# Peptides against a protein of PDB entry 4U39, part 161

Target 1, 302 residues: chain A of PDB entry 4U39
Amino acid sequence: SIKVIGVGGGGNNAVNRMIENEVQGVEYIAVNTDAQALNLSKAEVKMQIGAKLTRGLGAGANPEVGKKAAEESKEQIEEALKGADMVFVTAGMGGGTGTGAAPVIAQIAKDLGALTVGVVTRPFTFEGRKRQLQAAGGISAMKEAVDTLIVIPNDRILEIVDKNTPMLEAFREADNVLRQGVQGISDLIATPGLINLDFADVKTIMSNKGSALMGIGIATGENRAAEAAKKAISSPLLEAAIDGAQGVLMNITGGTNLSLYEVQEAADIVASASDQDVNMIFGSVINENLKDEIVVTVIATG

## One batch from the design tools (peptide; made by RFdiffusion4, then SolubleMPNN)

Design b2_p24_8_s1 (from b2_p24_8, 10 letters changed)
Fold by OpenDDE base, seed 3:
Structure b2_p24_8_s1 (fold): chain B 302 residues (1-302), chain A 24 residues (1-24)
Amino acid sequence: as target 1 above (302 residues)
Amino acid sequence: MEKAVNSVWVYRNGKLVKEYYAEP
């Protein structure tokens, strides 16, 4: 089974966005120290952590409180994650609960033998230096606790949105990018498509790889596959070129009109931009909601 | 339902080669 665990405010917003977008074949768990925020989760499983420590009042933007809250609730987390083959741990780094609890939860998942993938955001620079420093500590702790850590630099989201985009919409886009990171992987395993991947293939690419970068490309029209692939490999979300990556995981998602030729064309573009010795796997997913759009998601590991 | 063909890119003899396998 695949489990997605949203940790803290940003993680829970991402999980809500996944549920709203009908991401299939995954179980959702919402974790928070704030009981009121947790009640707004759409997840089937809602877990308040650190009830004794925080009394449901949240972590007060303190990562040490988030960490201790997860440690207090270790047995409950273990029970909720038991039997998972794969666990996605999603969080916004820089806060209290997400930054502190996500590494503890990830370690619990890894200790249970699940393929553990972190999908996390770095805070925007405008959120201030304190959040950036807390995020750096949380990311470092996550890196040790996961098989692969996908880090989304929120400042790069500002390069793909309009300059007049309200701050609230920039956060909503960060939640959407977290959704895309989880869905881009989970759909390859859980959603039937033109080209499926087995869990063993994904495990080979993602097991003990450390940090990863994600690129996304969306296009329509006659050259949509090629354009989506080119946008994915040149995505602002890729802090570095995919050149030098040891592993590449690619998802090519389209509507019912997605052809094998388009899948091949997109795969060839990504392969040509990658190192000659790269281990690349790709899957193709059918999403009836995309109509004429193709979405290419690239995850570069190593 | 056409059996979903799985494909993987593998490094073979200094080149990326696409290998296709049918799920049993």
Scores: peptide ipSAE 0.015, ipTM 0.345, DockQ to the pose 0.233; fails the geometry check
Fold by OpenDDE base, seed 4:
Structure b2_p24_8_s1 (fold): chain B 302 residues (1-302), chain A 24 residues (1-24)
Amino acid sequence: as target 1 above (302 residues)
Amino acid sequence: MEKAVNSVWVYRNGKLVKEYYAEP
């Protein structure tokens, strides 16, 4: 089974976005120290952590409270994650609960023998230096606790959105990028497509790889596959070029009109931009909600 | 006719690579 665990406010918003977009073949778990915020989750499983420590009032933006809350609730987390083959841990770094609890939850998943993938955001620079410093500590702890850590730099989302985009919409876009990171991997395993990957293939690329970068490209029209692939490898979300990656996982998602030729064209573009010695795997997914669009997601590991 | 996409494992540069092809 594949489990997605959203940790704290940002992680739970991302999980809600995944559920709203009907991401299939995964179980959703919402974790929070704030009981009121947790009640707004759409996840089937809702877990309040640190009930004794926080009394459901949240972590007060303190990562140490988030950490201790997860430690208090270790047995409950273990029971919720038991039997998972793969666990996605999603959180917004820089807060209290997400920053502190996500590494503890990830370590629990890894100790249970699940392939553990972190998908987290760095805060925007405008959220202030304190959040950036807290996020750096949380990201460091996540790197030790996961097999692969995808880090999304929120400041790079500002390069994708209009300059006039309201602050609330910039946060919604961060939640959407978290969704795309999880879905781009989970669909390769859980959703039948033109080209299926087994869990063993994904495990080979993602096990003990440390930090990863994600690129996304979307295009329409006659050259949509090539354009989407080019956008993915040049994505602002890629803090470095993919040519230094030891592993590449690629998802090519399209509508019912997605052709094998388009899949091959996209794969060839990504392969040509990658190192010659790269271990690259790719899958293709059909999403009926994508009429004329192709979405290429690239995850570069190592 | 949905062209069945088949996959084969091939060795390229000493690595096992999964290649995908349409059956004509």
Scores: peptide ipSAE 0.021, ipTM 0.422, DockQ to the pose 0.173
Fold by OpenDDE base, seed 5:
Structure b2_p24_8_s1 (fold): chain B 302 residues (1-302), chain A 24 residues (1-24)
Amino acid sequence: as target 1 above (302 residues)
Amino acid sequence: MEKAVNSVWVYRNGKLVKEYYAEP
């Protein structure tokens, strides 16, 4: 089974976005120290952590409170994650609950023997230096607690949105990028396509790989596969080129008109941009909601 | 309906090669 656990405000918003986009084949768990925010979650499983410590009033932007809240609720977290083959831990770094609790939850998942993948954001520069420093500490703790950590630099989202995009929409786009990171992997296992992957293949690429980067490309028209692949490997979300990656996981998602030729064309472009000794795995997913669009997601590990 | 084919890229003899396998 695949479980997605959203931790704190940013993680819970990402989980809500996944549910709204009908991401299939996963169980959703919302975790928060704020009881009011937790009540707004669409997740089937809702867990308030640190009820004694915080009284449901949240972590006050303090990561140490988030950490202690997860430690207080360790047994409940273990029970909620029990029997998962794969666990996604999603959070916005720089806050109290997400930054402090996500590493503890990830370690619990890893200790249970699940393939543990972190999908987290760095805060925007405009959120201030304090959040950036807290996020750096949380990311460092996550690296030790996961098999793979996908880090999304929120400042790079500003390069893919209009310059007049309101701050609220920039946060919504960060939630959407978190969704794409989870869905880009979970669909390869849970959703039938033209080229399927098993869980063992994904586990081989993602086990004990440390940090990862994600690129996304979307295109339409006659050359849509090639354009989507080129956009993915040149994505602003990639802080480094994929040519240094030891592993690449690629998802090629299209509508019912997606051809094997388009899948091969996209895979060949990503392979040509990668190192010759890269371990690359790719899958293809059919999404009936995509009419003329192809979405290419690339996850570079190592 | 073309059968869903699993594929993996493997490094063989200094080249990345695509291997196809049918799920049973």
Scores: peptide ipSAE 0.026, ipTM 0.417, DockQ to the pose 0.227
Fold by OpenDDE base, seed 1:
Structure b2_p24_8_s1 (fold): chain B 302 residues (1-302), chain A 24 residues (1-24)
Amino acid sequence: as target 1 above (302 residues)
Amino acid sequence: MEKAVNSVWVYRNGKLVKEYYAEP
């Protein structure tokens, strides 16, 4: 089984976005210290952590409170994650609950023997230095607690959105990028496509790989596969080129008109941009909602 | 279709308890 655990406000917003986009084949768990915020979750499983510590009032933007809250609720987290083959831990780093609790939850998942993937955001620079410093500490702790940590630099989202994009929409886009990171992997396992991967394939690429970067490309038209692949490998979300990656996981998602030729064309472009010795795996997914769009997601590990 | 039963861990009366509810 695949479980997605959203931790804190940002993680739970991402989980809500995943549910709204009908990401299939995963169980959703919402974790928060704030009971009111938790009630807004669409997840099937909702868990208030640190109930004694916080009394449901949240972590007050303090990562130490988030950490202690997860530690207090360890047994409940273990119960919720039990039997998972794969666990995605998603959070917005820089806050109290997400930053502090996500590493603890990730470690619990890993200790249970699940392939543990972190998908987290760095805060925008405009959120202030305190959040950046808190996020850095949380990311460091996540790296030790996960098999792979996908870090999304929110500042790079500003390069893919219009300059006039309201701040609220930039946060929504961050939630969407978190969704794409989880879905880009989970769909390879849970959603049938033209080329299916098994869990063992994904585990080979993602086990004990440390930090990862994600690129996304979307295109339409006759050359949509090639264009989407080129956009993915040149994505502003990739803080580094994929040519230095030891592993590449690629998802080619299209509508019912996705062809094997398009999948191959996209894969060849990503392979050509990667190191010759890279362990690349790719899968294809059919998403009827994409119509004429192709979405290429590239995850570079190592 | 059996309504999916959701579970929530909540703080009630000084204890963490698991509650189950059907989505509407």
Scores: peptide ipSAE 0.026, ipTM 0.292, DockQ to the pose 0.016

Design b2_p24_8_s2 (from b2_p24_8, 10 letters changed)
Fold by OpenDDE base, seed 3:
Structure b2_p24_8_s2 (fold): chain B 302 residues (1-302), chain A 24 residues (1-24)
Amino acid sequence: as target 1 above (302 residues)
Amino acid sequence: MELAKNHVVVYRNGKKVKEYYAKE
């Protein structure tokens, strides 16, 4: 089974966005120290952590409180994650609960033998230096606790959105990028009707890889597949080129008019931008809501 | 050839090694 665990406010917002977008084949768990915020989760499993420590009032933007809250609730987290083959841990770094609890939860997942993938955001620079420093500490702790860590630099989202985009919409876009990172991988593994991808192939690409990069490209029109692939490999979300990446997960999602040619063209572009000996999993997904749009998601490891 | 609703291809060392199709 695949489990997605959203940790703290940003993680829970991302999980809500996943549920709203009908991401299939995954179980959702919402974790928070704030009981009121947790009640707004759409996840089937809602877990309040650190109930004794915080009394449901949240972590007060303190990562140490988030850490201790997860440690207090270790047994409950273990029970919720038991039997998972893969665990996605999603969080917004820089806050109290997400920053502190996500590494603890990730370590619990890893200790249970699950392939553990972190999908986290760095805070925007405008959120202030304190959040950036807290996020750096949380990301470092996540890197030790996961098999693969996808870090989304929120400041790069500002390069994709309109300059007049309200701050609240920038946060919503960060939640959407978290969704795309999880969905881009989960759709390759858990989409209904797929013959089970040999989970060993996923493990080869994602086990003990450390940091991973994510790129997203969206295009329409006659060359939409090639354009989407080119946008994905040159995405502002990539902190570096995928040149030399030894592992790649690629998802191409399109409408009912998605062709095998478009799929192959996109795959060839991404493969050509990667190492010659790349281990790649490529998947195509039909989403009737995309009409003429193609979305390419690339996760590069190694 | 109609694209199956779901299609997954695995490459190892730059070579296609597996292909998966959604069953109808």
Scores: peptide ipSAE 0.294, ipTM 0.801, DockQ to the pose 0.703
Fold by OpenDDE base, seed 2:
Structure b2_p24_8_s2 (fold): chain B 302 residues (1-302), chain A 24 residues (1-24)
Amino acid sequence: as target 1 above (302 residues)
Amino acid sequence: MELAKNHVVVYRNGKKVKEYYAKE
């Protein structure tokens, strides 16, 4: 089974966005220290952590409170994650609960033997230096606790959105990018009607890989597949080029008019930008809501 | 033109090793 655990406000917003976009084949768990915020989760499983420590009032933007809250609730987290083959831990870094609890939850998942993938955001620079410093500590702790860590630099989202995008929309886009990171992987594994991938192939690409980069490309028109692939490998969300990446997960999503030629063309572009001996999983997903649009998501590891 | 279906391809060491298709 695949479990997605949203940790704190940002993680739970991302989980809500995943549920709203009908990301299939995954179980959703919402974790928070704030009981009121947790009630707004759309997840089937809702877990309040650190009830004794915080009394449901949240972590007060303190990562140490988030950490201690997860430690207090360790047994409950273990029970909720038990039997998962794969666990996505999603959070907005820089806050209290997400920053502190996500590494603890990730370690619990890893200790249970799940393939543990972190999908987290760095705060925007405008959220201030304190959040950036807290996020750096949380990301460092996540890196040690996961098999693969996808870090989304929120400031790079500002390069792909309109300059006049309101702050609230920038946060919504961050939630959407978190969704795309999880969905880009989960669709390859859990797409309905697909023969289950040998989970060993996913483990080969994602197990003990440390940091991963994510790129997204969207295009329309006659060369849409090639353009989307090129945009994905040159995405502003990439902190570095994927040149020499030893592991790649690629999702190409298109409408009912997506051709096998387009899928192969996109895959060849991504493979050519990667190491010659790349371990790659690529999948095509049909989304009837996409007309002439192709979306390529690339996750590069190693 | 052959339309794409839900499918997954696995490459190891740069070589295609597996291909999975949606069950009809």
Scores: peptide ipSAE 0.408, ipTM 0.878, DockQ to the pose 0.889
Fold by OpenDDE base, seed 5:
Structure b2_p24_8_s2 (fold): chain B 302 residues (1-302), chain A 24 residues (1-24)
Amino acid sequence: as target 1 above (302 residues)
Amino acid sequence: MELAKNHVVVYRNGKKVKEYYAKE
């Protein structure tokens, strides 16, 4: 089974966005120290952590409280994650609960033998230096606790959105990018009716790889597949080029008019930008809502 | 060839080694 665990406010917002977008083949778990915020989750499984420590009042933007809350609730977290083959841990770094609890939850997943993938955001620079410093500590702890860590630099989202985008919309876009990171992987492995993808192939690409880079490209028109692939490998979300990446996960999602030629063209572009000995899983997904749009998601490891 | 609703291709060492399709 595949489980997605949203940790704290940002993680829970991302999970809500995943549920709203009908991401299939995964179980959703919402974790928070704030009981009121947790009640707003759309996840089937809702877990309040640190009930004794926080009394449901949240972590007060303190990562140490988030950490202790997850430690207090270790047994409940273990039970919720038990039997997962893969666990996605999603959080907004820089806050109390997400920053402190996500590394603890990730370690629990890894200790249970699940392939553990972190998908987290760095705060925007405008959220202040304190959040950036807290996020750096949380990201460092996540890196030790996961097999693969995808870090989304929120400041790079400002390069993709309109300059006049309100702050609230920038946060919504961060939640959407978190969704795209999880969905880009989960659609490759959790799609109902896929002939069993050998989970060993996923493990080869994602096990003990440390930091991963994510790129997204969107295009329309006659060359949409090639354009989307080129945009994905040159995405502002990439902190570095994917040149020499030894592991790649690629998803191409299109409407009912998505052709095998377009799929192959996109795959060839991404493979050519990667190491000559790349281990790649490439998947295509049909989404009837996309019409003429193609979305390419690239996750590079190694 | 109609593209299946979901199609996954696995490459190892730059070579296609496996191909998966969703069942209709």
Scores: peptide ipSAE 0.340, ipTM 0.836, DockQ to the pose 0.687
Fold by OpenDDE base, seed 4:
Structure b2_p24_8_s2 (fold): chain B 302 residues (1-302), chain A 24 residues (1-24)
Amino acid sequence: as target 1 above (302 residues)
Amino acid sequence: MELAKNHVVVYRNGKKVKEYYAKE
């Protein structure tokens, strides 16, 4: 089974976005120290952590409170994660709950033997230096606790949205990028009717890989597959080129008109931009909501 | 050739080693 655990406000917003987009084949868990915020979750499983420590009033933007809250609730977290083959831990770094609890939850998942993938955001620079420093500490702790860590730099989202985009929409886009990171991987594994995907192949690419980079490309028109692939490998979300990546996960999603030729063209572009000896999993997904659009997601590990 | 709803290809050392199709 695949479990997605949203930790704190940002993680739970991302989980809500995943549920709203009907991401299939995954179980959703919402974790928070704030009981009121947790009630707004659409997840099937809702877990309040640190009830004794926080009394449901949240972590007060203190990562140490978030950490202690997860430690207090360790047994409940273990029970909720038990039997998962793969666990996605999603959080917005820089806050109290997400920053402090996400590394603890990730370590619990890893200790249970799940392939543990972190998908987290760095705060925007405008959220202030304190949040950036807290996020750096949380990201460092996540790197030790996960098999693969995808870090989304929110400031790079400002390069892909309109300059006049309201601040609220920039946060929604961050939630959407978190969704795309989780869905890009989960669709390769948890797709209904996909027979005999060996989870060992996923483990080979993602197990003990440390930091990963994510690129996204979207295009329409006659060359949409090639354009989407080129945009993905040159995405502002990529802090570096993928040419040295030992592992690549690639998802191409299109409408019912997605062709085998378009799929192959996109795969060839990404493979050519990667190491010659790259281990790659490439998947195509049909989404009827995508009319003429193609979305390419690339995750580079190693 | 109609694309199956879901198709996954595994490459090892730059070579295609496995191919998976979702059954309709």
Scores: peptide ipSAE 0.306, ipTM 0.810, DockQ to the pose 0.725

Design b2_p24_8_s3 (from b2_p24_8, 11 letters changed)
Fold by OpenDDE base, seed 5:
Structure b2_p24_8_s3 (fold): chain B 302 residues (1-302), chain A 24 residues (1-24)
Amino acid sequence: as target 1 above (302 residues)
Amino acid sequence: MELAKNHVVVYKNGKEVKRYYAKE
């Protein structure tokens, strides 16, 4: 089974976005120290951690409180994660609960033998230096606790949205990018396509790889596959070129009109931009809602 | 029921399904 665990406010918002977008084949767990925020979760399973420590009032933007809350709730987290083959841990880094609890939860998943993937955000620079420093500590702890850590730099989201985008919409886009990171991987395993991957293929690319980068490209029209692939490999979310990656996981998602030719064209573009010795795997997913749109997601590991 | 060392509330489908209490 695949489990997605959202940790803290940002993680719970991302999980809500996944549920709203009907991401299939995954179980959702919402974890928070804030009981009010947890009540707003759409997840089937909700876990209030650190109830004794926080009284459900949240972590007060203190990562140590988030950490202690997860440690306090270890046995319940283990029970909730038991039997997962893969666990996604999603959080917004820089806060209290997400920053502190996500590494603990990730370690629990890894210790249970699940392929553990972190999908986390760095805070925007405008959120201030304190959040950036807290996020750096949380990201460092996540790297030790996961097989692969996808880090989304929120400042790079500002390069893909309109310059006049309100702050609230920038946060919603961060939640959407977290969704895309989880869905781009989970769909390869859980959703039938033109080219199916098994869990073993994904595990080969993601097991014990440490940091990963994600690129996304979207296009329509006659050259949509090539354009989407080119956008993915040049995505502002890729802080480094994919040619340095040891592994590449690619998802080509299209509507019912997606052709094998388009899949191959996209794969060839990504392969040509990658290192000669790269271990590349790609899958194809059919999403009837995309109509004429193709979405290419690239995850570079190593 | 192994009582969790700390208070945790688990909800499923909007209903409380399990409450763990710290062993005093």
Scores: peptide ipSAE 0.305, ipTM 0.747, DockQ to the pose 0.012
Fold by OpenDDE base, seed 1:
Structure b2_p24_8_s3 (fold): chain B 302 residues (1-302), chain A 24 residues (1-24)
Amino acid sequence: as target 1 above (302 residues)
Amino acid sequence: MELAKNHVVVYKNGKEVKRYYAKE
């Protein structure tokens, strides 16, 4: 089974976005210290952590409170994660609950023997230096606790949105990018009626790889596959070129009109931009909601 | 033979090592 755990406000917003986009084949767990925020989650499983410590009032933007809250609730987290083959831990780094609790939850998942993937954001620079410093500490702790950590630099989202995009929409886009990171992997394994990757192949690419980068490309029209692939490998979300990656996981998602030729064309572009010795796995996914769009997601590991 | 719309290909060391096709 695949479990997605949203941790804190940002993680739970991402989980809500995943549920709204009908990401299939995963179980959703919402974790928060704030009971009121947790009640707004769309997740089937909702877990309040640190009830004794916080009394449901949240972590007060303090990562140490988030950490202690997860430690207090360790047994319940273990129970919720039990039997998972794969666990996604998603959070917005820089806050109290997400930054502190996500590494603890990730470690619990890893200790249970699940393939543990972090999908987290760095805060926008405008959120202030304190959040950036807290995020750096949380990311460091996540790297130790996960098999692979996908880090999304929110400032790079500003390069892919309109300059006049309201701050609220920039946060919504960050939630969407978190969704794309989880879905880009989970669909390769869990989407019914598709050729799924062997979980063993995914595990080989993602196990003990440390930090990963994600690129996304979207295109329409006759050359949509090639354009989407080119956009993915040149994505502002990639803080480094993919040619240095030891592993590449690629998802090519299209509508019902997605052709095998388009999939091959996109895969060849990503392969040509990758190291010659790269371990690359790619899959194709059909999403009826995309109509004429192709979405290419590239995850570079190592 | 209509080529399966969905497939997975695995590359290792720059070489294709596996290709999965949807069964009709």
Scores: peptide ipSAE 0.030, ipTM 0.400, DockQ to the pose 0.558
Fold by OpenDDE base, seed 4:
Structure b2_p24_8_s3 (fold): chain B 302 residues (1-302), chain A 24 residues (1-24)
Amino acid sequence: as target 1 above (302 residues)
Amino acid sequence: MELAKNHVVVYKNGKEVKRYYAKE
């Protein structure tokens, strides 16, 4: 089974966005120290952590409180994660609960033998130096606790959106990028019965790889597959070129008119930009909600 | 470069309805 755990406010917003977009084949768990915020989660499983420590009032933007809250609830987290083959841990770094609790939860998942993938954001520079410093500490702790850590630099999202984009929309875009990172991987893993083969391939690419980079490309029109692939490999979210990656996961998602030719064309572009010795896997998804759009997601590991 | 398993998954109404494997 695949489990997605949203940790703290940012992680729970991302999980809500995943549920609203009908991401399939995953179980959702919402974790928070704030009981009121947790009640707004759409996840089937809701876990209040650190109830004794925080009394449900949240972590007060202190990562040490978030850490201790997860440690207090360790046995409950272990029970909720038991039997998972893969665990996604998603959080906005820089806050109290997400920054402190996400590394603890990730370590619990890894100790249970699950393939553990972190998908986290760095705060925007405008959120201030304190959040950046807290996020750096949380990211360092996540790197030790996961098999693969995808770090999304929120400042790079500002290069993709209009300069006049309201702050609230920039945060929504960060939640959407977190969704795309989880969905881009989860959609590669088959339903029960075919999962074991596709999961083994994903595990080979993602197991003990440390930091990963994600690129996203969206295009329409006659050359949409090639354009989406080119945008993905040149994405502002990629802080480094793909040619240095040891592994590449690629997802090509389109509407009912997506052709096998378009899938192959997109895969060839990503392969040509990658190292000759790269281990590349790719999958394709047909989403009936996509009309003329193709979405290419690339995750570079190693 | 061994391209791992190429597959197309079709979702309808939020459920997987078909899986295609790209022929080599």
Scores: peptide ipSAE 0.007, ipTM 0.356, DockQ to the pose 0.078
Fold by OpenDDE base, seed 3:
Structure b2_p24_8_s3 (fold): chain B 302 residues (1-302), chain A 24 residues (1-24)
Amino acid sequence: as target 1 above (302 residues)
Amino acid sequence: MELAKNHVVVYKNGKEVKRYYAKE
């Protein structure tokens, strides 16, 4: 089974976005120290952590409180994660709960023997230096606790969105990018496509890889596959060129009109941009909601 | 690398390790 655990406000928002986008084949768990925020979760499983420590009032933007809250609730987290083959831990880094609890939860998942993938955001620069420093500490702790850690640099989202995009929409886009990171991997396993990957293939590329970067490309029209692939490998979310990656996981998602030719074209573009010795795995997914769009998601590891 | 239209190849260390055939 695949479990997605959203940790803290940003993680819970991402999980809500996943549920709203009908991401299939995954179980959703929302974890928070804030009981009121947790009540707004759409996840089937809701877990308040650190009830004794925080009294449901949240972590006060303190990662140490988030950490201790997860430690307090370790047994419940273990129970919720038990039997998962794969666990996605999603969080917005820089906050109290997400930054502190996500590494603890990830370690619990890893200790249970699940393939543990972190999908986290680095805060926007405008959120302030304190959040950036807290996020750096949380990311470092996550790196030790996961098999693969996908880090989404929120500042790079500002390069994708219009300059007039309201701050609230920039956060929604960050939640959407978190969704895309989880879905881009989970769909390869859980969602039928033209080319389905097994869990063993994904495990081979993601096990013990450390930090990863994600690129996303979306396109329509006659050259949509090529354009989506080019956008993915040149994505602002890729803080480094894909040619330095030791591993590449690619998802080519399209509507019911997605062709094998388009899948091949997209894969060839990504392969040509990658190192010769790269471990590349790609799959295709059919998403009826995309109609004429192709979405290429690239996860670069190493 | 010309991927054939009807199959997807998984590469590991520049070597084919798995081939998937499109299900009709």
Scores: peptide ipSAE 0.028, ipTM 0.451, DockQ to the pose 0.335; fails the geometry check

